# Ledger of designs, part 15: peptides against a protein of PDB entry 4Y8H

Target 1, 196 residues: chain A of PDB entry 4Y8H
Amino acid sequence: TSIMAVTFKDGVILGADSRTTTGAYIANRVTDKLTRVHDKIWCCRSGSAADTQAIADIVQYHLELYTSQYGTPSTETAASVFKELCYENKDNLTAGIIVAGYDDKNKGEVYTIPLGGSVHKLPYAIAGSGSTFIYGYCDKNFRENMSKEETVDFIKHSLSQAIKWDGSSGGVIRMVVLTAAGVERLIFYPDEYEQL

## One batch from the design tools (peptide; made by RFdiffusion4, then SolubleMPNN)

Design b1_p11_2_s3 (from b1_p11_2, 4 letters changed)
Fold by OpenDDE base, seed 1:
Structure b1_p11_2_s3 (fold): chain B 196 residues (1-196), chain A 11 residues (1-11)
Amino acid sequence: as target 1 above (196 residues)
Amino acid sequence: SKESATAMYIP
């Protein structure tokens, strides 16, 4: 898996590959690793498919309940719910989560929750087995307050490199753009990103 | 279900 979320001038963009494994095998199955937990709060998932799906479902429920009682939750609130679930159940979970969201007050925010259930707020985050290969690239090329197009290109190039080196990453590159204007879903296929 | 039961791990 190669996943990342990047804050930019107008909000935040999440990105992910789609490769799935079954046991020791690479499965010919495309997985959507970008999961909605609220209108403009999404997460990137790595680790156990079942565990991360369950966590995301629980968070989505909590955020819906929160919304009905208090209004739209902040990204920090969502990250807090993820953190509580991941930390308190860390002995029984294999989950790496990046939480990203947009709201008018805080703009784009990214929280990474690695194995163990710690939480870290960052301008951008990368995770998954493929992330090991692109820490240097991302550190060199990330800039704060990029344009949408610059950020899409940054994510596309980053994930392309991760996929190139990580056998556990591949398939399509999906992105979700969260801004004041709404939610936009992007998809890029191997024929395109492999040429980068 | 969001994903097939065959999707076991997303490393």
Scores: peptide ipSAE 0.255, ipTM 0.762, DockQ to the pose 0.058; fails the geometry check
Fold by OpenDDE base, seed 2:
Structure b1_p11_2_s3 (fold): chain B 196 residues (1-196), chain A 11 residues (1-11)
Amino acid sequence: as target 1 above (196 residues)
Amino acid sequence: SKESATAMYIP
């Protein structure tokens, strides 16, 4: 898996590859690793597909309940719910999650929750087995307050490099753009990103 | 959950 989320001028963009595995084999299924937990709060998933899906489902429910009682939750609140689940169940979970969201007050925010259930707020985050290959690239090329187009390109190039080196990453590159204007889903295919 | 615990892994 190669996943990332990047804050930019107008909000935040999540990105992910789509490869899944069964043991050492690539599965036939193409997975959407970008999962909605609220209108403009999404997450990137790595680790056990079942574990991360279950966690995301629980978070989505909590945030729906929260909204009905208190109004729209902040991204920080969402990250807190993820953290509680991941930390309290760390002995039985294999889950690495990046939470990203947009609201008018805080703009785009990114929270990474690695194995163990700690939470870290960052301008951008990368995770998954493929991320180990692109820490240097991302550090060199990330800039604060990029445009949407610059951020899409940054994510596309980053994930392309991760996929190039990580046998557990591949398929399509999916992105979700969260801004004041709404939610936008993007998809890029190997014929395009392999040439970068 | 759409997946079983042993079915799929997304490392």
Scores: peptide ipSAE 0.230, ipTM 0.758, DockQ to the pose 0.067
Fold by OpenDDE base, seed 4:
Structure b1_p11_2_s3 (fold): chain B 196 residues (1-196), chain A 11 residues (1-11)
Amino acid sequence: as target 1 above (196 residues)
Amino acid sequence: SKESATAMYIP
């Protein structure tokens, strides 16, 4: 898996490859690892497919309940719910989560929750087995307050490199753009990103 | 869910 979320001028963009496995076999080449937990709060999932799906479902429920009582939750609130679940169940979970969201007050925010259930707020985050290959590239090329186009390009190049070197990553590159304008889903195919 | 029901791991 190669996943990332990047804050930019107008909000935040989540990105992911789409390969899933069962043991040594590729089970699905076009998995959607970008999961909605609220209108403009999404997450990137790595680790156990079942574990991360269950966690995301529970978070979605909590945020729906929160919304009914208090209004739209902040991204920080969502990250706190993820953190609580991941930390409390750390002995039984294999889950690496990146939480990203947009609201008018806080703009785009990214929280990474690695194995163990710690939480870290960052301008951008990368995770998954493929991320080890692109720390240098991302550090060199990330800039704060990029345009949407620059950010899409940054994520596309980053994930392309991760996929190139990580046998556990592949398929399509999916992105979700969260801004004041709404939610936009993007998809990029190997014919395009392999040539970068 | 959009994920495969048979998918077990997303490393």
Scores: peptide ipSAE 0.246, ipTM 0.755, DockQ to the pose 0.059; fails the geometry check
Fold by OpenDDE base, seed 3:
Structure b1_p11_2_s3 (fold): chain B 196 residues (1-196), chain A 11 residues (1-11)
Amino acid sequence: as target 1 above (196 residues)
Amino acid sequence: SKESATAMYIP
């Protein structure tokens, strides 16, 4: 898995590959690792498919309940719910989560929750087995307050490099753009990103 | 879509 989320001028963009495994084998399945938990709060998932789906379902339920009682939750609130679930169940879960969201007050925000259930707020985050290959590239090329187009290119190039070196990453690159204007889903295929 | 009966991993 190679996943990331990047804050930019107008909000935040999440990105992910789509490769899935069954035991030691690559599964003939394209997985959507970008999951909605609220209108403009999404997450990137790595680890156990079942575990991360269960966590995301629980968070989505809690945020729906929160909305009915208090209004739209902040991205920080969503990250707190993820953190609680991941930390309290750390002995029985294999889950790495990046939470990203947009609201008018806080703009785009990114929270990373690695194995163990700690939470870290960052301008951008990378995770998954492929992330180890692109720490240097991302550190060199990330800039704050990029345009949408610059951020899409940054994520596309980063994930392309991760996929190139990580046998556990591959397939399509998916992105979700969260801004004041709404939600936009993007998809890029190997014939495009392998040429970068 | 939820995962199939076979356990899957997204490394």
Scores: peptide ipSAE 0.266, ipTM 0.739, DockQ to the pose 0.057; fails the geometry check

Design b1_p11_2_s4 (from b1_p11_2, 6 letters changed)
Fold by OpenDDE base, seed 3:
Structure b1_p11_2_s4 (fold): chain B 196 residues (1-196), chain A 11 residues (1-11)
Amino acid sequence: as target 1 above (196 residues)
Amino acid sequence: SAEAATRMYLP
């Protein structure tokens, strides 16, 4: 898996590869690792497919309940719910989660929750087995307050490099853009990103 | 779930 989320001028963009494995076998080459938990709060998933799906389902339920009682939750609130589930169940879970969301007050925010259930707020985050290959590239090329187009290109180049070196990553690159204007899904195919 | 049955993993 290669996943990331990047804050930018108008909000935040999540990105992911699409490979799922069982052992050494590629079980699904077009998996959707970007999962909605609220209108403009999404997550990137790595680790056990079953575990991360279960966690995301529980978070989505809690955020729906929260909304009915208190109004739209903040991204921080969503990250807190993820953190609680991941930390309290860390001995029985294999889950790495990046939470990203947009609201008018806080704009785009990113929270990373690695194995163990700690939570870290960052301007951008990378995770998954492919992330180890792109720490240097991301550190060199990330800038705050990029345009949408610059951020899409940054994520596309980053994940392309991760997929190139990580045999456990591959398929298509999916993105979700969260801004005041709404939610937009993007998809990029190997013939495009392999040429970068 | 299908994922649980096949022990699917997101690397």
Scores: peptide ipSAE 0.307, ipTM 0.767, DockQ to the pose 0.064; fails the geometry check
Fold by OpenDDE base, seed 1:
Structure b1_p11_2_s4 (fold): chain B 196 residues (1-196), chain A 11 residues (1-11)
Amino acid sequence: as target 1 above (196 residues)
Amino acid sequence: SAEAATRMYLP
């Protein structure tokens, strides 16, 4: 898995590859690792598919309940729910999650929750087995307050490099753009990103 | 279901 979320001028963009594994085998399966937990709060998932899906479902439920009682939750609130679930159940979970969201007050925010259930607020985050190959690239090329197009290109190039080096990453690159204007889904295929 | 029978991982 190669996943990342990047704050930018107008909000935040999440990105992910789509490769899955079954045991020691690479599965011929395309999965969506970008998961909605609220209108403009999404997460990137790595680790156990079942565990991360269960966690995301629980968070989605809590945020829906929160919305009905208090209004739209902040990204920090969502991250707190993820953190509580991941930390308190860390002995029974294999989950690495990046939470990202947009709201008018806080703009784009990113929270990373690695194995163990700690939580870290960052201007951008990378995770998954492929992330180890692109820490240097990302650190060199990330800039705060990039444009949408610059951020899409940054994520596309980053994940392309991760996929190139990580046999456990591949397939399509998906992105979700969260801004005041709404939610936009993007998809890029190997024929395009492999040439970068 | 196939999902229940097969353990999948997001590497």
Scores: peptide ipSAE 0.322, ipTM 0.747, DockQ to the pose 0.057; fails the geometry check
Fold by OpenDDE base, seed 4:
Structure b1_p11_2_s4 (fold): chain B 196 residues (1-196), chain A 11 residues (1-11)
Amino acid sequence: as target 1 above (196 residues)
Amino acid sequence: SAEAATRMYLP
């Protein structure tokens, strides 16, 4: 898995590869690792597909309940719910999650929740087995307040490099763009990103 | 979920 979320001038973009593996075998070539938990709060999932899906479902439920009572939750609130679930159930979960969201007050925010259930707020986050190959690239190329296009290119190049070297990553590159304008899903195919 | 696990290395 190669996943990342990047804050930029107008919000935040989540990105993910689409390969699911079981051992050395590719089980699914077009997995959607970008999961909605609220209108403009999404997450990237790594680890157990079943565990992370269950966690995301529970978070979505909590955020729906929150919304009905208090209005739209912040990204921080969502991250807190993820953290609580991951920390309290750490013995039974294999989950690495990046939470990202947009709201008018806080703009784009990224929270990474590695194994164990800690939470870290960052300008951008990378995770998954493929992330080990792109720490250097990301550190050199990330800039704060990039344009949408610059951020898409940054994520595309980053994940392309991760996929190139990580056998557990591959398929298509999916992105979700969260801004004041709404939610946009993007998809990039190997024919394009392999040539970068 | 019936889907297989994904590989994970996290910070």
Scores: peptide ipSAE 0.233, ipTM 0.769, DockQ to the pose 0.202
Fold by OpenDDE base, seed 2:
Structure b1_p11_2_s4 (fold): chain B 196 residues (1-196), chain A 11 residues (1-11)
Amino acid sequence: as target 1 above (196 residues)
Amino acid sequence: SAEAATRMYLP
């Protein structure tokens, strides 16, 4: 898996590859690793498909209840719910989660939650087996307050490089853009990103 | 276990 989320001028963009494995086998299934937990709060999933799906479902439910009682939750609140689930169940979970969201007050925010269940707020985050190959590239090329187009290109190039080196990553590159204007889903195919 | 063998992963 190669996943990332990047804050930019107008909000935040999540990105992910789509490869799923079972054992040493690459499954035929095309996976959507970008999962909605609230209107403008999404997550990137790595690790056990079942574990991360269960966690995301629980978070989504909690945030729906929260909204009905208190109004729209912040991205930080969502990250806290993820953290509680991941930390309290760390002995039985294999999950790496990046939480990203947009709201008018805080704009785009990114929280990364690695295996141990800690939570870290960052301008951008990368995770998954493919991320190891692109820490240097991302650090060199990330800039704060990029445009939407610059951010899409940054994510596309980053994930393309990760996929190139990580046999556990591949398929299509999916993105979700979260801004004041709404939610936008993007998809890029190998014929395009492999040539970068 | 059989469950572990058939588990899907997002590496």
Scores: peptide ipSAE 0.328, ipTM 0.736, DockQ to the pose 0.072; fails the geometry check

Design b1_p11_3_s1 (from b1_p11_3, 6 letters changed)
Fold by OpenDDE base, seed 5:
Structure b1_p11_3_s1 (fold): chain B 196 residues (1-196), chain A 11 residues (1-11)
Amino acid sequence: as target 1 above (196 residues)
Amino acid sequence: SEKEKRNQYRV
């Protein structure tokens, strides 16, 4: 897996490859690793497919309950719910989660929750087995307050490089853009990103 | 187990 989330001028963009593996075999070429937990709060999933799906489902339920009582939750609140689940169950979970969301007060925010269940707020985050190959590239090329187009290009190039080197990553590149204007899903195919 | 690991779906 190669996943990332990047804050930018107008909000935040999540990105992911789409490969699911079982051992050395490719089980699914077009997996959706970008999962909605609230209207403008999403997550990137890495690790066990079953574990990460279960965690996301539980978080979605909690945020729905929260909304009914208190209104729209913040991204920080969502990250806190993820943290609680991941930390308290760390001995039985294999899950790396990036939480990203947008609201008018806090704008785009990114929280990374690696194995162990710690939480780290960052301007951008990368995770998954492919992330090892792109730390240098991302550090060199990330800038704060990029445009939407610049951010899409940054994510596309980053994940393209990760996919190139990581056998556990591949397929299409999916993105979710979260801004005041709404939610937008993007998809990029190998014929395009392999040439970058 | 190794068998369980091999059969796990990973993302």
Scores: peptide ipSAE 0.485, ipTM 0.816, DockQ to the pose 0.582; fails the geometry check
Fold by OpenDDE base, seed 2:
Structure b1_p11_3_s1 (fold): chain B 196 residues (1-196), chain A 11 residues (1-11)
Amino acid sequence: as target 1 above (196 residues)
Amino acid sequence: SEKEKRNQYRV
């Protein structure tokens, strides 16, 4: 897996490859690793497919309950729920999660939750087996307050490089854009990103 | 178990 989330001028963009593997075999070429937990709070999933799906389902439920009682949760609140689940169940879970969200007060925010259940707020985050190949590239090319187009290009180039070197990553590149204007899904195919 | 089977799949 190669996943990332990047804050930018108008909000945040999540990105992911789409490969699911079982051992050395590709089980699914078009997996959706970008999962909605609230209207403008989403997550990127890496690790066990079953574990990460279960965690996301539980978080979605908690945020729905929260909304009914208190109104729209912050991205930080969502990250806290993820953190509690991952930390308390760390011995039985293989999950790396990036939480990203947008609201009018805090704008775009990114929280990464690696194995073990720690939480780190960052301007951008990368994770998954493919991320090891692109730390250098991302550090060199990331800038704060990029435009939407610049951010899409940054994510596309980053994930393209990760996919090139990581056998566990591949397929299409999916993105979710979260801004005041709403939610937008993007998809980019190998014929396009392999040329980068 | 079904859980064990699903645990074979990685994202």
Scores: peptide ipSAE 0.493, ipTM 0.850, DockQ to the pose 0.719; fails the geometry check
Fold by OpenDDE base, seed 3:
Structure b1_p11_3_s1 (fold): chain B 196 residues (1-196), chain A 11 residues (1-11)
Amino acid sequence: as target 1 above (196 residues)
Amino acid sequence: SEKEKRNQYRV
């Protein structure tokens, strides 16, 4: 897996490859690793498919309950729910999660939750087996307050490089854009990103 | 087990 989330001028963009494996086999070439937990709060998933799906489902449920009682939750609140689940079950879970969301008060925010259940708020985050190949590239090329187009290009180039080197990553590149204007899904195919 | 089968899939 190669996943990332990047804050930018108008909000945040999540990105992911689409490969699921079982042992040495590719089980699914077009997996959706970008999962909605609230209208403008999403997550990137890495690790066990079953574990990460279960966690996201539970978080979505909690945020629905939260909304009914208190109104729209913050991204920080969502990250806290993820943290509790990941930390409390760390001995039985293999899950790396990036939480990203947008609201008018806090704008775009990114929280990374690696194995063990710690939480780190960052301007951008990368994770998954492919991330090891692009730490240097991302650090060199990330800028704060990029435009939407610049951010899409940054994510596309980053994930393209990760996929190139990581056998556990591949397929399409999916993105979710979260802004005041709403939610937008993007998809990029190998014929495009392999040329970068 | 069913759980074991599900745990085989990695993202």
Scores: peptide ipSAE 0.495, ipTM 0.850, DockQ to the pose 0.721; fails the geometry check
Fold by OpenDDE base, seed 1:
Structure b1_p11_3_s1 (fold): chain B 196 residues (1-196), chain A 11 residues (1-11)
Amino acid sequence: as target 1 above (196 residues)
Amino acid sequence: SEKEKRNQYRV
């Protein structure tokens, strides 16, 4: 897996490859690793497909309950719910999660939750087996307050490189853009991103 | 194991 989330001037963009593996075999070429837990709070999933799906489902449930009682949750609140689940169940989970969301007060925010269940708020985060190949590139090329187009390009190039070198990553590049204007899904195919 | 079963598919 290669996943990332990047804050930018108008909000945040999540990105992911789409490969699910079982051992050395590709089980699904077009997996959606970008999962909605609230209208403008999403997550990137890495690790066990089952574990991360279960966690996301539980978080989604909790955030719906929260909304019914208190109104729209913040991204930090969502990250806290993820943290509680990942930390308290660390002995039974294999999950790496990036939480990203947008709201009018806090704008775009990114929280990374690696194995073990710690939480780290960052201007951008990368994770998954493919992330090891792109730390240098991302550090060199990330800038704060990029435009949407610059951010899409940054994510596309980053994940393209991750996919190139990581056998556990591949397929399409999916993105979710979260801004005041709403939610936008993007998809980029190998014929495009392999040329970068 | 159950854990191995859950981890059969990886993302």
Scores: peptide ipSAE 0.499, ipTM 0.861, DockQ to the pose 0.956; fails the geometry check

Design b1_p11_3_s2 (from b1_p11_3, 6 letters changed)
Fold by OpenDDE base, seed 3:
Structure b1_p11_3_s2 (fold): chain B 196 residues (1-196), chain A 11 residues (1-11)
Amino acid sequence: as target 1 above (196 residues)
Amino acid sequence: SEKDLRNRYRV
């Protein structure tokens, strides 16, 4: 897996490859690793397919309950729910999660939750087996307050490089854009990103 | 087990 989330001028963009593996086999070439837990709070999933799906489902339930009682939750609140689940069950889970969301008060925010259940708020985050190949590239090329187009290009180039080197990553590149204007899904195919 | 089978799939 290669996943990332990047804050930018107008909000945040999540990105992911689409490969699911079972041992040495590619089980699914078009997996959706970008999962909605609230209208403008999403996550990137890495690790066990079953574990990460279960965690996201539980978080979505908690945020729905939260909304009914208190109104729209913050991205930080969502990250805290993910943290509790990942930390409390760390002995039985293999899950790396990036939480990203947008609201008018806090704008775009990114929280990364690696194995073990710690939480780190960052301007951008990368994770998954492919991320090891792009730490240098991302650090060199990330800028704060990029435009939407610049951010899409940054994510596309980053994930393209990760996929190139990581056998556990591949397929299409999916993105979710979260801004005041709403939610937008993007998809980029190998014929495009392999040329970068 | 069912859980074991599902855990074989990685993302």
Scores: peptide ipSAE 0.507, ipTM 0.854, DockQ to the pose 0.745; fails the geometry check
Fold by OpenDDE base, seed 5:
Structure b1_p11_3_s2 (fold): chain B 196 residues (1-196), chain A 11 residues (1-11)
Amino acid sequence: as target 1 above (196 residues)
Amino acid sequence: SEKDLRNRYRV
């Protein structure tokens, strides 16, 4: 897996490859690793497919309950729910989660929750087995307050490089854009990103 | 279970 989330001028963009593996075999070429937990709060999933799906389902339920009582939750609140689940169950989970969301007060925010269940707020985050190959590239090329187009290009180039080197990553590149204007899904195919 | 089946898969 190669996943990332990047804050930018107008909000935040999540990105992911789409390969699911079982051992050395490719089980699914077009997996959706970008999962909605609230209208404008999403997550990137890495690790066990079962574990990460279960965690996301529980978080979605908690945020729905929260909304009914208190109104729209913040991204920080969502990250806190993820953290509680991942930390308290760390001995039985294989899950790396990036939480990203947008609201008018806090704008785009990114929280990364690696194995162990710690939480780290960052301007951008990368994770998954492919992330090790792109730390240098991302550090060199990330800038704060990029435009939407610049951010899409940054994510596309980053994940393209990760996919190139990581056998557990591949397929299409999916993105979710979260801004005041709403939610937008993007998809990029190998014929395009392999040439970058 | 469904979880057991999916536990073999990694993302």
Scores: peptide ipSAE 0.505, ipTM 0.866, DockQ to the pose 0.615; fails the geometry check
Fold by OpenDDE base, seed 1:
Structure b1_p11_3_s2 (fold): chain B 196 residues (1-196), chain A 11 residues (1-11)
Amino acid sequence: as target 1 above (196 residues)
Amino acid sequence: SEKDLRNRYRV
């Protein structure tokens, strides 16, 4: 897996490859690793497909319950729910999660939750087996307050490189853009990103 | 277990 989330001037963009593997075999070429837990709070999933799906489902439930009682949760609140689940169940989970969301007060925010269940708020985060190949590139090329187009390009190039070198990553590049204007899904195919 | 089977799939 290669996943990332990047804050930018108008909000935040999540990105992911789409490969699910079982051992050395590709089980699904078009997996959606970008999962909605609230209208403008999403996550990137890495690790056990079952574990990360279960965690996301539980978080979604909690955030719906939260909304019914208190109104729209913040991204920090969502990250806190993820943290509680990941940390308290660390002995039984293999999950790496990036939480990203947008709201009018806090704008775009990114929280990374690696194995073990710690939480780190960052201007951008990368994770998954493919992330090891792109730390240098991302650090060199990330800038704060990029435009949407610059951010899409940054994510596309980053994930393209991750996919190139990581056998556990591949397929399409999916993105979710979260801004005041709403939610937008993007998809980029190998014929495009392999040429970068 | 069923979970073990599901855990064979990695993202």
Scores: peptide ipSAE 0.510, ipTM 0.862, DockQ to the pose 0.774; fails the geometry check
Fold by OpenDDE base, seed 2:
Structure b1_p11_3_s2 (fold): chain B 196 residues (1-196), chain A 11 residues (1-11)
Amino acid sequence: as target 1 above (196 residues)
Amino acid sequence: SEKDLRNRYRV
């Protein structure tokens, strides 16, 4: 897996490859690793398919309950729920999660939750087996307050490089854009990103 | 179980 989330001028963009593997075999070429837990709070999933799906379902439930009682949760609140689940169940989970969300007060925010259940707020985050190949590239090319187009290009180039070197990553590149204007899904195919 | 089956798959 290669996943990332990047804050930018108008909000945040999540990105992911779409490969699911079982051992050395590709089981699914078009997996959706970008999962909605609230209207403008989403996550990127890495690790066990079962574990990450279960965690996301539980978080979505908690945020629905939260909304009914207190109103729209912050991205930080969502990250806290993820953190509690991942930390308290660390012995039985293989899950790496990036939480990203947008609201009018805090704008775009990114929280990464690696194995073990720690939480780190960052301007951008990368994770998954493919991320090891692109730390250098991302550090060199990331800038704060990029435009939407610049951010899409940054994510596309980053994930393209990760996919090139990581056998566990591949397929299409999916993105979710979260801004004041709403939610937008993007998809980019190998014929396009392999040329980068 | 369904969970056991899905545990074979990695994202």
Scores: peptide ipSAE 0.506, ipTM 0.860, DockQ to the pose 0.647; fails the geometry check

